# Designs tried in a protein design run: peptides against a protein of PDB entry 3VA4. Part 12

Target 1, 107 residues: chain A of PDB entry 3VA4
Amino acid sequence: EPIGQLRLFSGTHGPERDFPLYLGKNVVGRSPDCSVALPFPSISKQHAVIEISAWNKAPILQDCGSLNGTQIVKPPRVLPPGVSHRLRDQELILFADFPCQYHRLDV

## One batch from the design tools (peptide; aimed at target 1 P41 S42 I43 S44)

Design b1_p28_2_s3 (made by RFdiffusion4, then SolubleMPNN; from b1_p28_2, 23 letters changed)
Fold by OpenDDE base, seed 2:
Structure b1_p28_2_s3 (fold): chain B 107 residues (1-107), chain A 28 residues (1-28)
Amino acid sequence: as target 1 above (107 residues)
Amino acid sequence: SAAAIEEQREEDRAVLEAARAAEEAARR
Protein backbone atom coordinates (compact mmCIF):
# COMPACT_ATOMS: atom_id res chain seq x y z
CA GLU B 1 0.00 0.00 0.00
CA PRO B 2 1.17 3.53 -0.69
CA ILE B 3 2.89 5.54 2.02
CA GLY B 4 2.81 8.84 0.23
CA GLN B 5 1.44 10.57 -2.77
CA LEU B 6 2.77 12.95 -5.35
CA ARG B 7 0.18 15.29 -6.80
CA LEU B 8 0.61 16.87 -10.19
CA PHE B 9 -1.55 19.98 -10.27
CA SER B 10 -3.93 20.50 -13.14
CA GLY B 11 -2.77 22.67 -15.98
CA THR B 12 -2.46 22.93 -19.73
CA HIS B 13 -1.22 19.34 -19.73
CA GLY B 14 -4.52 18.13 -18.34
CA PRO B 15 -6.26 17.39 -15.07
CA GLU B 16 -4.71 16.80 -11.70
CA ARG B 17 -3.00 13.45 -11.31
CA ASP B 18 -2.03 11.65 -8.14
CA PHE B 19 0.77 9.12 -8.02
CA PRO B 20 1.19 6.68 -5.17
CA LEU B 21 4.57 6.44 -3.48
CA TYR B 22 5.81 3.23 -1.92
CA LEU B 23 8.62 2.02 0.26
CA GLY B 24 11.87 2.14 -1.62
CA LYS B 25 12.78 4.23 -4.61
CA ASN B 26 10.06 5.98 -6.57
CA VAL B 27 11.51 7.30 -9.79
CA VAL B 28 10.06 10.46 -11.27
CA GLY B 29 10.58 10.73 -14.98
CA ARG B 30 9.33 10.76 -18.53
CA SER B 31 9.85 7.06 -19.01
CA PRO B 32 6.62 5.10 -18.71
CA ASP B 33 8.46 2.67 -16.47
CA CYS B 34 8.86 5.29 -13.78
CA SER B 35 6.81 5.05 -10.62
CA VAL B 36 5.82 8.64 -11.25
CA ALA B 37 5.55 8.81 -15.00
CA LEU B 38 5.38 12.36 -16.27
CA PRO B 39 5.27 11.92 -20.04
CA PHE B 40 6.39 15.41 -20.96
CA PRO B 41 9.38 16.42 -23.08
CA SER B 42 10.82 18.75 -20.45
CA ILE B 43 11.01 15.91 -17.94
CA SER B 44 14.10 13.74 -18.09
CA LYS B 45 13.68 10.00 -18.64
CA GLN B 46 14.84 9.57 -15.09
CA HIS B 47 14.42 12.99 -13.59
CA ALA B 48 14.41 12.50 -9.84
CA VAL B 49 13.88 9.91 -7.17
CA ILE B 50 11.81 9.92 -4.02
CA GLU B 51 13.12 7.34 -1.60
CA ILE B 52 11.00 6.25 1.31
CA SER B 53 12.89 4.19 3.85
CA ALA B 54 10.09 3.91 6.38
CA TRP B 55 6.55 5.12 6.86
CA ASN B 56 7.60 7.24 9.83
CA LYS B 57 10.53 8.94 8.13
CA ALA B 58 10.52 11.87 5.77
CA PRO B 59 11.10 10.79 2.18
CA ILE B 60 14.31 11.81 0.49
CA LEU B 61 14.13 13.62 -2.83
CA GLN B 62 17.12 13.67 -5.14
CA ASP B 63 17.46 15.15 -8.58
CA CYS B 64 19.10 12.63 -10.90
CA GLY B 65 20.95 15.14 -13.02
CA SER B 66 17.87 16.20 -14.89
CA LEU B 67 18.10 18.61 -17.75
CA ASN B 68 15.59 21.10 -16.42
CA GLY B 69 16.09 20.59 -12.72
CA THR B 70 14.13 20.05 -9.58
CA GLN B 71 13.18 22.88 -7.27
CA ILE B 72 11.73 23.18 -3.84
CA VAL B 73 9.41 26.15 -3.73
CA LYS B 74 9.00 27.29 -0.16
CA PRO B 75 11.60 28.39 0.60
CA PRO B 76 13.01 28.45 -2.93
CA ARG B 77 15.82 26.01 -3.57
CA VAL B 78 17.21 24.37 -6.67
CA LEU B 79 18.33 20.87 -5.80
CA PRO B 80 21.85 20.03 -6.89
CA PRO B 81 22.02 16.62 -8.54
CA GLY B 82 22.35 13.77 -6.09
CA VAL B 83 21.93 15.92 -3.02
CA SER B 84 19.39 14.59 -0.56
CA HIS B 85 16.45 16.74 0.40
CA ARG B 86 14.06 15.61 3.09
CA LEU B 87 10.51 16.15 1.94
CA ARG B 88 8.18 17.84 4.35
CA ASP B 89 4.54 16.95 4.27
CA GLN B 90 2.78 19.17 1.75
CA GLU B 91 6.11 20.07 0.13
CA LEU B 92 5.69 22.01 -3.10
CA ILE B 93 8.02 20.88 -5.86
CA LEU B 94 8.76 21.84 -9.42
CA PHE B 95 9.99 19.06 -11.66
CA ALA B 96 11.16 21.15 -14.55
CA ASP B 97 8.18 23.48 -14.84
CA PHE B 98 5.58 21.02 -13.60
CA PRO B 99 3.98 21.95 -10.29
CA CYS B 100 3.73 19.12 -7.81
CA GLN B 101 3.08 18.48 -4.17
CA TYR B 102 4.14 15.65 -1.91
CA HIS B 103 1.87 14.58 0.87
CA ARG B 104 2.08 11.78 3.34
CA LEU B 105 -0.64 9.18 3.52
CA ASP B 106 -1.65 8.05 6.96
CA VAL B 107 -2.08 4.31 6.89
CA SER A 1 -13.77 20.89 4.85
CA ALA A 2 -13.86 20.61 1.09
CA ALA A 3 -13.88 24.38 0.78
CA ALA A 4 -10.84 24.74 2.99
CA ILE A 5 -8.99 22.08 1.02
CA GLU A 6 -9.76 23.83 -2.23
CA GLU A 7 -8.65 27.16 -0.85
CA GLN A 8 -5.37 25.66 0.25
CA ARG A 9 -4.88 24.14 -3.19
CA GLU A 10 -5.38 27.54 -4.74
CA GLU A 11 -2.80 29.04 -2.43
CA ASP A 12 -0.38 26.23 -3.18
CA ARG A 13 -0.88 26.76 -6.88
CA ALA A 14 -0.18 30.45 -6.56
CA VAL A 15 3.05 29.76 -4.72
CA LEU A 16 4.09 27.26 -7.36
CA GLU A 17 3.28 29.67 -10.16
CA ALA A 18 5.32 32.40 -8.54
CA ALA A 19 8.25 30.03 -8.17
CA ARG A 20 7.98 28.93 -11.78
CA ALA A 21 7.90 32.51 -12.94
CA ALA A 22 10.94 33.36 -10.86
CA GLU A 23 12.86 30.39 -12.23
CA GLU A 24 11.96 31.29 -15.77
CA ALA A 25 13.11 34.85 -15.23
CA ALA A 26 16.37 33.72 -13.69
CA ARG A 27 17.09 31.44 -16.62
CA ARG A 28 17.06 34.41 -19.01
Scores: peptide ipSAE 0.379, ipTM 0.814, DockQ to the pose 0.027
OpenDDE base, seeds 1, 3, 4, 5: peptide ipSAE 0.365, 0.332, 0.341, 0.367; ipTM 0.806, 0.794, 0.796, 0.811

Design b1_p28_2_s4 (made by RFdiffusion4, then SolubleMPNN; from b1_p28_2, 22 letters changed)
Fold by OpenDDE base, seed 4:
Structure b1_p28_2_s4 (fold): chain B 107 residues (1-107), chain A 28 residues (1-28)
Amino acid sequence: as target 1 above (107 residues)
Amino acid sequence: MAAEIERRREEDRKIIEEAEKEKEKELE
């Protein structure tokens, strides 16, 4: 079962979508093979990764060298490629210009 | 690794460019 959730907020691209996050690597990208598939041109095929360890349920977010970047909203921070960011519950993330929110699930 | 990242970024750039062209045509 999912350990967390990534919410893509509604916008010009369409309605809100929720993506389950599991233990291991959850790849965010334009590729339909990604766990979090964001089929938008500004999203890289392999844009970012959210990794959740069994021993540490706090997800680690890394940008994979995306074209349009990955950013934390509060406080504002652009993530350099490959640099780990520990996600907090309810944290807001920008993949390119797409706002998302991480939510920890109680399971 | 840096070269590979840049290669992938270039591919993404081309995709964006094509998407923008298609969007422009839809507005005509």
Scores: peptide ipSAE 0.520, ipTM 0.843, DockQ to the pose 0.986
OpenDDE base, seeds 1, 2, 3, 5: peptide ipSAE 0.495, 0.459, 0.018, 0.500; ipTM 0.834, 0.768, 0.448, 0.835; seed 3 fails the geometry check

## One batch from the design tools (peptide; aimed at target 1 I43 S44 K45 L67)

Design b1_p29_1 (made by RFdiffusion4)
Pose (drawn by RFdiffusion4):
Structure b1_p29_1 (pose): chain A 107 residues (1-107), chain P 29 residues (1-29)
Amino acid sequence: as target 1 above (107 residues)
Amino acid sequence: SHDELELFLNELFEADRDAFRAFVDDLLD
């Protein structure tokens, strides 16, 4: 069962798309093979990873050296490549120019 | 178009990320 959710907000691309997040590595990228496939040209083929060790542990987000970056929306931050960031419930993240929101599920 | 340009640049970056970033730095200098 999914233990988290990545919400890609509605935009030019159409209505919101929701992606389940599971224990283990959840790769965010453009490739259709990615656990979270955002098939937009500005998204890197392997853009970021969300690693989840347990349903009761904060996911760890890292940028994988993406071209257009990964940012935390609030507080505003750029995530340097390879630096771990613990995701908070409801935290807004940008992958390139695409805003998303992480939600922890229950349980 | 904008999407074609983003795709083109991103494909170049994906072909060789270090070389692409070095080229962009040279252009900015």
Fold by OpenDDE base, seed 4:
Structure b1_p29_1 (fold): chain B 107 residues (1-107), chain A 29 residues (1-29)
Amino acid sequence: as target 1 above (107 residues)
Amino acid sequence: SHDELELFLNELFEADRDAFRAFVDDLLD
């Protein structure tokens, strides 16, 4: 059962997509093997990781040294590679230039 | 200012997701 959700907002790339997030590491990247597969050229094969633990259900987001970066929209912040960022419910994230939103699921 | 930008982004996001995306793209260019 998913603990959270990452929503990719609709845009020129297509319709809105919702990705389930589970306990452990949820890799965000262009590679089809990623839990959150964003098949776009500006996304690195392994762009970022959202890790959720049983003892801390608040996800930890880390950029994996992506080419085009990972940013928090509100408040604005560029995430340095490998630096942990605790995601808050409804947090807006930019993977490269793709806006996403994290949603904590009621489970 | 930082606060003004945050407010603007929030309003744009809520009003039109595509417009928000376009705006973000412009900021990142």
Scores: peptide ipSAE 0.034, ipTM 0.561, DockQ to the pose 0.029
OpenDDE base, seeds 1, 2, 3, 5: peptide ipSAE 0.029, 0.027, 0.021, 0.031; ipTM 0.547, 0.531, 0.500, 0.555; seed 2 fails the geometry check

Design b1_p29_1_s1 (made by RFdiffusion4, then SolubleMPNN; from b1_p29_1, 21 letters changed)
Fold by OpenDDE base, seed 4:
Structure b1_p29_1_s1 (fold): chain B 107 residues (1-107), chain A 29 residues (1-29)
Amino acid sequence: as target 1 above (107 residues)
Amino acid sequence: SEDARKQAEMDAYEADREAYLAAQRAAAE
């Protein structure tokens, strides 16, 4: 069962989409093989990864050297590739220019 | 009720969206 959720806010691309996040690595990217598949040209094939461990269910977000970057919204911060960022519940993220939000599920 | 649940969900979404927009505006200033 999912431990978290990544919400893609609605926009010009279409309606809101919610992606379940599981234990292990949840890859965010344009590739349809990604756990969080964002089929948009500005998203890298493997853009970022959200990793959730069993002992610490707070996800770790890392940019994978994406072309258009991964940013935390509040406060604004570009994530350097490969640098771990622990996600807080309700944290707002930009993958390229796509606004998302992490939500911890009660499981 | 389901209606109440749906409304609460929508309200939460709107609040989050507003927070995002506010943050973006602040970052642009």
Scores: peptide ipSAE 0.043, ipTM 0.561, DockQ to the pose 0.023
OpenDDE base, seeds 1, 2, 3, 5: peptide ipSAE 0.027, 0.028, 0.026, 0.025; ipTM 0.521, 0.545, 0.521, 0.522

Design b1_p29_1_s2 (made by RFdiffusion4, then SolubleMPNN; from b1_p29_1, 17 letters changed)
Fold by OpenDDE base, seed 3:
Structure b1_p29_1_s2 (fold): chain B 107 residues (1-107), chain A 29 residues (1-29)
Amino acid sequence: as target 1 above (107 residues)
Amino acid sequence: SADERAAALQAAYEADPEAFRAALAAALA
């Protein structure tokens, strides 16, 4: 079962979408085989990765050298490629232009 | 609350994506 969830906010692209996050590496990208598939041209094929090592540990977000970047909204921070960022519950993330939110599930 | 903040950010983005991005860029500069 999923340990976390990534919400893609609604927008011009369509309605809100929720992506389950599991133990291990959850790849965010435009490629359809990504765990979090965001089929938008501004998203890199392999954009970022969210790694969850355990239910009681904060997930690690890393940008994979994406073209349009990954950034935390509050407090604002652009993530350097390959640098680990620990996600807090309710963390607001921008993958390129797309606002998302990480949510820890009660498992 | 976190949900209220998220909703506000979503609304701002949907209203004007370019302005939203510009504001964020300015905050990061």
Scores: peptide ipSAE 0.072, ipTM 0.618, DockQ to the pose 0.038
OpenDDE base, seeds 1, 2, 4, 5: peptide ipSAE 0.055, 0.046, 0.051, 0.064; ipTM 0.583, 0.586, 0.588, 0.607

Design b1_p29_1_s3 (made by RFdiffusion4, then SolubleMPNN; from b1_p29_1, 17 letters changed)
Fold by OpenDDE base, seed 3:
Structure b1_p29_1_s3 (fold): chain B 107 residues (1-107), chain A 29 residues (1-29)
Amino acid sequence: as target 1 above (107 residues)
Amino acid sequence: SADALAQALQDAYEADPEAFRAALAAALA
């Protein structure tokens, strides 16, 4: 059962896609082995990680030293590699140039 | 201006998620 969701908004790359997030580490990256596989050149093979420790706790987002970075949209903030960021429900995130949104699911 | 853009996107989403998605898609086209 997914505890969260990461939505990739539609764009030139194609339509919107939703990725389920589970307890533990959810890796975001270009590699097809990633929980959130974003098969785009500007995305690092292992770009970032969203760790969910419990359904009632905010997930932690960390950039994994990606080439093109991870940033929070509001308030704007580029995440330094390895620095933990507590995700708020409905938070907008940019992985490289790809806008995404984290959504907490009722579990 | 980065703050302004971020705020505008946030406001658009809160007001109408679909409108936000459409606007974002258009901006990225």
Scores: peptide ipSAE 0.154, ipTM 0.710, DockQ to the pose 0.026
OpenDDE base, seeds 1, 2, 4, 5: peptide ipSAE 0.086, 0.103, 0.103, 0.111; ipTM 0.622, 0.689, 0.687, 0.696

Design b1_p29_1_s4 (made by RFdiffusion4, then SolubleMPNN; from b1_p29_1, 17 letters changed)
Fold by OpenDDE base, seed 5:
Structure b1_p29_1_s4 (fold): chain B 107 residues (1-107), chain A 29 residues (1-29)
Amino acid sequence: as target 1 above (107 residues)
Amino acid sequence: SADALAAALQAAYEADPEAFRAAQAALAA
């Protein structure tokens, strides 16, 4: 069962999309093999990873050395490649130019 | 980098203002 959710907000690319997040590594990237597949040219094939070690622990977000970066909006922070960022519920994230939001599921 | 973040936020808005506004609305909710 999914432990979390990553929302891609609606935009010119299309409607809102919600991606389930599971225990382990959830890769965010342009590659169709990614758990969170964002098929946009500005997204790296393997852009970032959201790792969930346990249902009762905050997920860890890491940029994978993406070309266009990963940023937290509030409070503002640019994520250096490979540096762990503990995700807070409702965290607003920019993967390149795409705003997304992490949501912890009540399971 | 604060400068990089500012640039990224501005670029995100310019790339897709609809998506950006949707995100901001969710943040403010």
Scores: peptide ipSAE 0.249, ipTM 0.801, DockQ to the pose 0.032
OpenDDE base, seeds 1, 2, 3, 4: peptide ipSAE 0.032, 0.035, 0.071, 0.056; ipTM 0.594, 0.612, 0.639, 0.619

Design b1_p29_2 (made by RFdiffusion4)
Pose (drawn by RFdiffusion4):
Structure b1_p29_2 (pose): chain A 107 residues (1-107), chain P 29 residues (1-29)
Amino acid sequence: as target 1 above (107 residues)
Amino acid sequence: PEPRITPERLEELEEEAEARAAEVLAEFG
């Protein structure tokens, strides 16, 4: 069962798309092989990873050296490549120019 | 090969971080 959710907000691309997040590595990228496939040109083929050790542990987000970056929306931050960031419930993230929101699920 | 982030691109993102965050919070915050 999914233990988290990545919401890609509605935009030019159409209505909101929701992606389940599971225990283990959840790769965010443009490649259709990615656990979270955001098939937009500005997204890197392997853009970021969300690693989840347990349903009761905070996911760790890392940018994988993406071209257009990964940013935390609030407080505003750029995530340097390879630096771990613990995701909070409801935290807003930008992958390139695409805003998303992480939600922890229950349980 | 796919291009990767450069120091210049990283600096641009740091400089624009607050403006970009304000734009997202105006719509989805």
Fold by OpenDDE base, seed 1:
Structure b1_p29_2 (fold): chain B 107 residues (1-107), chain A 29 residues (1-29)
Amino acid sequence: as target 1 above (107 residues)
Amino acid sequence: PEPRITPERLEELEEEAEARAAEVLAEFG
C-alpha cells in the first residue's frame, strides 16, 4: 500500500500525474524505471529520492546531484545535493522547473 | 543559488495546489 503520493501538476508537458510513494526509496528521475518517472529532458536520470522509513515518519527528500536541482517552494530553498529535507504534508517541490506536491496518505 | 520564486509564482503554485485538492475532495470525499 502506498504511504504517500507525489503529484505532478499539469502543464505544458501534459496532464497531471500522480505517483504513489511506498516504504523505502522512491527514486525521482527521467529514467523510466524510476518510481517517479518524469520523462523530461531537464530531469536527471536519477534526480532525487524520496525515502519513507515509516508511515508515521516524515519522508526524506534528497537531491541526487541533479543538473537542474530540486527546490522547495515555500519557503524557497534549493536543496544541496545529498542533504536531507523532511517533507511536510502538502509540500510543494520543484524538480527542475516541474512543480509537484507531496501529500501523505491516511493509512 | 537560491531559487527565484516570486510572490506571483508562489501564489500560482499554491492556488493550483488548492484547486487540485478541492477537486480530489469533490470527487473522492
Scores: peptide ipSAE 0.067, ipTM 0.597, DockQ to the pose 0.057
OpenDDE base, seeds 2, 3, 4, 5: peptide ipSAE 0.045, 0.029, 0.031, 0.042; ipTM 0.584, 0.592, 0.579, 0.610

Design b1_p29_2_s1 (made by RFdiffusion4, then SolubleMPNN; from b1_p29_2, 11 letters changed)
Fold by OpenDDE base, seed 2:
Structure b1_p29_2_s1 (fold): chain B 107 residues (1-107), chain A 29 residues (1-29)
Amino acid sequence: as target 1 above (107 residues)
Amino acid sequence: PEPVITAEKLAELERRIEERAAAVLARYG
């Protein structure tokens, strides 16, 4: 069962999409085998990772050295590669120029 | 291999951070 959700907002790329997040590593990237597959040229094959160690712990977001970066919106922060960021519920994230939102789910 | 972020690119992203954040917040904040 999913512990979290990552919502990709609608845009020129297409409609809104929701991706379930599970225990362990949820890779965000352009590669089709990523848990959060974002098939866009500006997204790196393995762009970032959201790691969830337990249902009651904040997920950890790390950029994987993506070309176009990963940014937290509020407060604004560009994530240096490999630096851990604890995700807050309803956190707004930019993967390259694609706005997303993390939601914690009731488990 | 896929290109990875450079120091220059990271600096550029940081320079644009406020504007990019503001744009997102205007729509979804």
Scores: peptide ipSAE 0.613, ipTM 0.932, DockQ to the pose 0.947
OpenDDE base, seeds 1, 3, 4, 5: peptide ipSAE 0.595, 0.610, 0.607, 0.581; ipTM 0.926, 0.931, 0.931, 0.922

Design b1_p29_2_s2 (made by RFdiffusion4, then SolubleMPNN; from b1_p29_2, 11 letters changed)
Fold by OpenDDE base, seed 3:
Structure b1_p29_2_s2 (fold): chain B 107 residues (1-107), chain A 29 residues (1-29)
Amino acid sequence: as target 1 above (107 residues)
Amino acid sequence: AEPTITEEKLKELEETIEERAAAVLARYG
């Protein structure tokens, strides 16, 4: 059962998509075997990782040294590669230029 | 064997983040 969800908002790439997030490491990237597969040229093969260590703890987001970066929207911030960021519920995230939103699921 | 972000690109992102963030917030905030 998923503990969280990452929503990719609709855009020129196509319609809105939802990705379930589970305990452990959820890799975000262009590679099709990523937990959150974003098949777009501006996304790195392994772009970032969302790690969930427990159901009652906030997930940790880390950029993996992606070419086009990972950014937090509020407050605006570019994440340095490898630096841990604790995700808040309803957090708005940019992977390259793709807006996404994390939300916690009721479990 | 994939290229990583350069300091120049990182600086560019940091210099334009407020504008990009404002656009996202206007639509989804």
Scores: peptide ipSAE 0.658, ipTM 0.942, DockQ to the pose 0.909
OpenDDE base, seeds 1, 2, 4, 5: peptide ipSAE 0.642, 0.646, 0.650, 0.648; ipTM 0.937, 0.940, 0.940, 0.940; seed 4 fails the geometry check

Design b1_p29_2_s3 (made by RFdiffusion4, then SolubleMPNN; from b1_p29_2, 10 letters changed)
Fold by OpenDDE base, seed 4:
Parts: sequence; structure tokens; C-alpha cells
Structure b1_p29_2_s3 (fold): chain B 107 residues (1-107), chain A 29 residues (1-29)
Amino acid sequence: as target 1 above (107 residues)
Amino acid sequence: AEPTITAERLAELEARIEERAAEVLARYG
């Protein structure tokens, strides 16, 4: 059962895509085996991780030292590698130049 | 090996975050 959803907005890369997020580590990256696979050259193979624990279903986002960064939109902030950021519902995120939005599911 | 971020690259990203955020907010905010 997915706990959340990450939406990749449509763009020149293609149509909108929704990725389910589960308990544990949801890796964001260019590698095809990532939970959130973003097959784009500017995305690092292992770009970031969204971790959701059973005791705290609010996801924790960490950049994994990606080349092109992970950025919070409101308020604007680039995440230093390894620094935890608690995702808020409807949070807008940039993985490199790809805008995404986190949505907490009511389950 | 996969390239990783440097301090210099991080600074570059930080320098443009306001502009990039504004673009995203204008479209999706």
C-alpha cells in the first residue's frame, strides 16, 4: 500500500508520471531499478532518497550528492547532500531541473 | 565513476534557486 505519491510534471521530456511511495527507502535516480526512476542524463544514478518510516509517515528527503542537486521550491532552498528535509504535503521539489510534487495519500 | 556535486557546484545552484523557484511557482504554484 503506497503511503504517498511523487508526481513528475509534464515537460519536454514527456508526459506527467506518478510514482507511488512506500514505507522504507524510495530512491530517486536515473538507474532503472530506482523506485522513482527518472531516466534523464542530468539525474544522477542515485540522486536522492525519500524515506518513510512506520512511526512517522511524513517522508524525509535527502540528496545523495547528486551532480545537479535537489531543490525545495517554497521557500527556495538547495538541499546540501545528506541533510534531511521533511516533506510537506503538496511540496514542490526540483530534482535537477525536473519539477515534482509530493502528495500524501489518505490511507 | 558517476560525478558528484562539489562545493563550487552547490554554490552555483544556490545562486539560481530564487529564479528557478519562481519559474516553478508561476506554473505549478
Scores: peptide ipSAE 0.633, ipTM 0.936, DockQ to the pose 0.945
OpenDDE base, seeds 1, 2, 3, 5: peptide ipSAE 0.629, 0.627, 0.626, 0.625; ipTM 0.935, 0.935, 0.934, 0.934

Design b1_p29_2_s4 (made by RFdiffusion4, then SolubleMPNN; from b1_p29_2, 12 letters changed)
Fold by OpenDDE base, seed 2:
Structure b1_p29_2_s4 (fold): chain B 107 residues (1-107), chain A 29 residues (1-29)
Amino acid sequence: as target 1 above (107 residues)
Amino acid sequence: PEPTITEEKLKELEEKIEEISAKVLAKYG
């Protein structure tokens, strides 16, 4: 079962969407085979990775050298490629210009 | 391989992060 969830907020692209996150690497990207598939031109094929090593550990977000970047909203921070960021519950994230929110699920 | 972010673009984002963050927080915070 999923350990977390990534919500893509609604926008001009369409309605809100929720993506389940599992143990291991959850790739965020434009490629359809990504765990979190964001089929938008501003998103890199393999944009970022959310790695969850255990149900009781905070996920690690890492930008994969995306063209348009990955940003944390609070506190504001642009993630340099390959630099690990430990996600907090309810963390607001921007993949390029798409706002998302990470949510820890009860497991 | 797909193009990756340049230092120039990265710096640009860093310069705009406060404004971008404020807008997002106003709507979803």
Scores: peptide ipSAE 0.672, ipTM 0.945, DockQ to the pose 0.909
OpenDDE base, seeds 1, 3, 4, 5: peptide ipSAE 0.669, 0.667, 0.665, 0.670; ipTM 0.943, 0.944, 0.943, 0.945

## One batch from the design tools (peptide; aimed at target 1 K45)

Design b1_p30_1 (made by RFdiffusion4)
Pose (drawn by RFdiffusion4):
Structure b1_p30_1 (pose): chain A 107 residues (1-107), chain P 30 residues (1-30)
Amino acid sequence: as target 1 above (107 residues)
Amino acid sequence: QEVEELEQEVLELEREVEELEQEVEELEQE
């Protein structure tokens, strides 16, 4: 069962798309093979990884050296490549120009 | 320290591959 959710907000691309997040590595990228496939040209083929060790542990987000970056929306931050960031519930993240929101699920 | 340095090199090289791949896709579309 999914233990988290990545919400890609509605936009020019259409209505909101929700992606389940599971224990282990959840790769965000453009490639259809990615666990979270965001099939938009500005997303890197392997853009970021969300690693989840347990349902009761904070996911760790890292940028994989993406071209257009990964940012935390609030507080505003750029995530340097390879630096771990612990995701909080409801935290807003940008992958390139695409805003998303992480939600922890229950349980 | 050596593992951290190599990981940074790997991420930089992956960025450069992605950039070149986007250039190749753009040229094919033209």
Fold by OpenDDE base, seed 2:
Structure b1_p30_1 (fold): chain B 107 residues (1-107), chain A 30 residues (1-30)
Amino acid sequence: as target 1 above (107 residues)
Amino acid sequence: QEVEELEQEVLELEREVEELEQEVEELEQE
């Protein structure tokens, strides 16, 4: 059962999509093997990771040295590679230029 | 002398492995 959700907002790429997040490492990337597969050229094969250590802990977001970066939207902040960022519920994230939102699921 | 030569070879190989691992990682991240 998923503990969280990453929503990719609708845009030029297409309609909105929701990705389930589970315990452990949820890799965000262009590779189809990623937990959160974003099949877009500007997304790195392994772009970032959302790690959830427990259902009652905030997920940790890290950029994996992506080409086009990972950013927090509000307030705007570029995440240096490997730097941990604790995600808040409903937090908005940019993977390259793709806006996403983390949502904690009630389980 | 033989031991020193082997030690040096190990160091060189370790460096090469590190470089190759870095290259692979970079390629996987693209």
Scores: peptide ipSAE 0.017, ipTM 0.344, DockQ to the pose 0.053
OpenDDE base, seeds 1, 3, 4, 5: peptide ipSAE 0.016, 0.015, 0.016, 0.017; ipTM 0.381, 0.290, 0.373, 0.353

Design b1_p30_1_s1 (made by RFdiffusion4, then SolubleMPNN; from b1_p30_1, 22 letters changed)
Fold by OpenDDE base, seed 4:
Formats: C-alpha cells, sequence, structure tokens
Structure b1_p30_1_s1 (fold): chain B 107 residues (1-107), chain A 30 residues (1-30)
C-alpha cells in the first residue's frame, strides 16, 4: 500500500514514470535494487533517500552524498549530504538534472 | 579507476543537461 508517489517527468531519457513510495526508506538511485531506480549514469548507485514514518508525517528527503546532487526547485536549494528536507505535497525535486515531483496519496 | 568513473559520470550529467536544454529550446520554438 503506497503512501506517496514520485513522478519522473518525461524527457530525452524517456517517458514519464511513477514510483510508489512506502513506509520506511525509499532509496533513489541507479542501482536496480533501489525503490526508485533511475538507470542513468549521472545518478549515483545510492543517490538519495525518501523516508516516510508511520506518523503520517511528511516524507524526509536526504541526499546520500551523490556525485551530481539533489536539489529542491521551488524555492531553489541544493541539499547538502545528509541534511534532512521535509517534503511538501507536489514538491519538485531534481536528482542530478532529472526533474521529479512528489505526490502525497490519500490512503 | 574511481576518479575516471567519476569524471565520466560528471560528463554524462553535462550531456544530459545539454540535451534537456536543447529539447526545451526546441519546444519553446514550436
Amino acid sequence: as target 1 above (107 residues)
Amino acid sequence: SRAAEERQRRLAAQREREAAERAAEAAAAA
């Protein structure tokens, strides 16, 4: 039962893709074992993590020391490695140069 | 080499960014 969704917008890399997010740690990375697998060379094997607690609180996004970074689009902010960022519904995120959007699901 | 791998992955990021910029420019012109 997904609690959230991460949408990867369409681009030169291919069509739009939606990834379900669950309670606990949802790893974003190039590794196929990641919950959000982004098979692109600019993405680190373990790029970032979106952690969702059972408290129904907003997800926490952290960059895992990625090579090409993680950024919040509005307002613009580069996330320092390991620094927690509380995600807002509809928030736009850049993993390297790939634009994504977080959606909170009503469940 | 780890250094070589990182360099290649940084270059890949640049290429992806450049491709995205070209796509955006083409879309704006259409």
Scores: peptide ipSAE 0.425, ipTM 0.778, DockQ to the pose 0.041
OpenDDE base, seeds 1, 2, 3, 5: peptide ipSAE 0.399, 0.402, 0.408, 0.410; ipTM 0.763, 0.766, 0.768, 0.771

Design b1_p30_1_s2 (made by RFdiffusion4, then SolubleMPNN; from b1_p30_1, 21 letters changed)
Fold by OpenDDE base, seed 5:
Structure b1_p30_1_s2 (fold): chain B 107 residues (1-107), chain A 30 residues (1-30)
Amino acid sequence: as target 1 above (107 residues)
Amino acid sequence: AAAAEARQRELAERRRREAEERERERRAAE
């Protein structure tokens, strides 16, 4: 059962897509093996990771040394590789130039 | 170097604005 969701907003790439997030490590990347597979050239094979340790704890986002970076929108911040960022509900995230939003699911 | 940094900053700022716009559009569609 998913605990969270990562929404990829619609854009030139296509329609909106929602990715379920589970306990443990949810890898964001271009590789089809990723939990959040974003099959776009500007996304690194393993771009970032969202780790959820418990259903009642905020997920941790880390950039994995991606080529085109990971940013938090509000407040604006470029995430240094390997530095933990605690995700807030409704957090807006940029993986490269792809806007996404995390939200916690009511389970 | 300063020019390159300025370009990267401008790109990042634009991307953030676009993300906020997409969020607003999504919210309006709900």
Scores: peptide ipSAE 0.515, ipTM 0.850, DockQ to the pose 0.035
OpenDDE base, seeds 1, 2, 3, 4: peptide ipSAE 0.365, 0.481, 0.355, 0.275; ipTM 0.785, 0.834, 0.782, 0.748; seed 4 fails the geometry check

Design b1_p30_1_s3 (made by RFdiffusion4, then SolubleMPNN; from b1_p30_1, 17 letters changed)
Fold by OpenDDE base, seed 1:
Structure b1_p30_1_s3 (fold): chain B 107 residues (1-107), chain A 30 residues (1-30)
Amino acid sequence: as target 1 above (107 residues)
Amino acid sequence: MEEEERRQRELEERRERELRELEEERRRAE
């Protein structure tokens, strides 16, 4: 079962989409084989990774050297490549210009 | 620290490579 969820808000690209997050590495990127596939030109093929460990259910977000960056909305900050950021429940994230929200699931 | 610095450099190099690829694609489309 999924441990978390990443919600892509609705926009010009279309309606809202929810992506399940599992134990291990959940790759965010334009490549169709990514766990969180965002098929948009501004998203890098391998944009970011959300890693969830068995002993720590709080996900770790890392930018993978994306062209257009990964940002935390509040407080606003651009994540340097490879720097770990612990995601909080309901945290808002920008992958390039696409707003997303992480949700912890009760499982 | 050294491993993290190396990883950051590798990711920055990947970013630069992607930028070059996009520039080449744009040039070919002209």
Scores: peptide ipSAE 0.264, ipTM 0.742, DockQ to the pose 0.805
OpenDDE base, seeds 2, 3, 4, 5: peptide ipSAE 0.214, 0.233, 0.256, 0.254; ipTM 0.714, 0.721, 0.737, 0.737

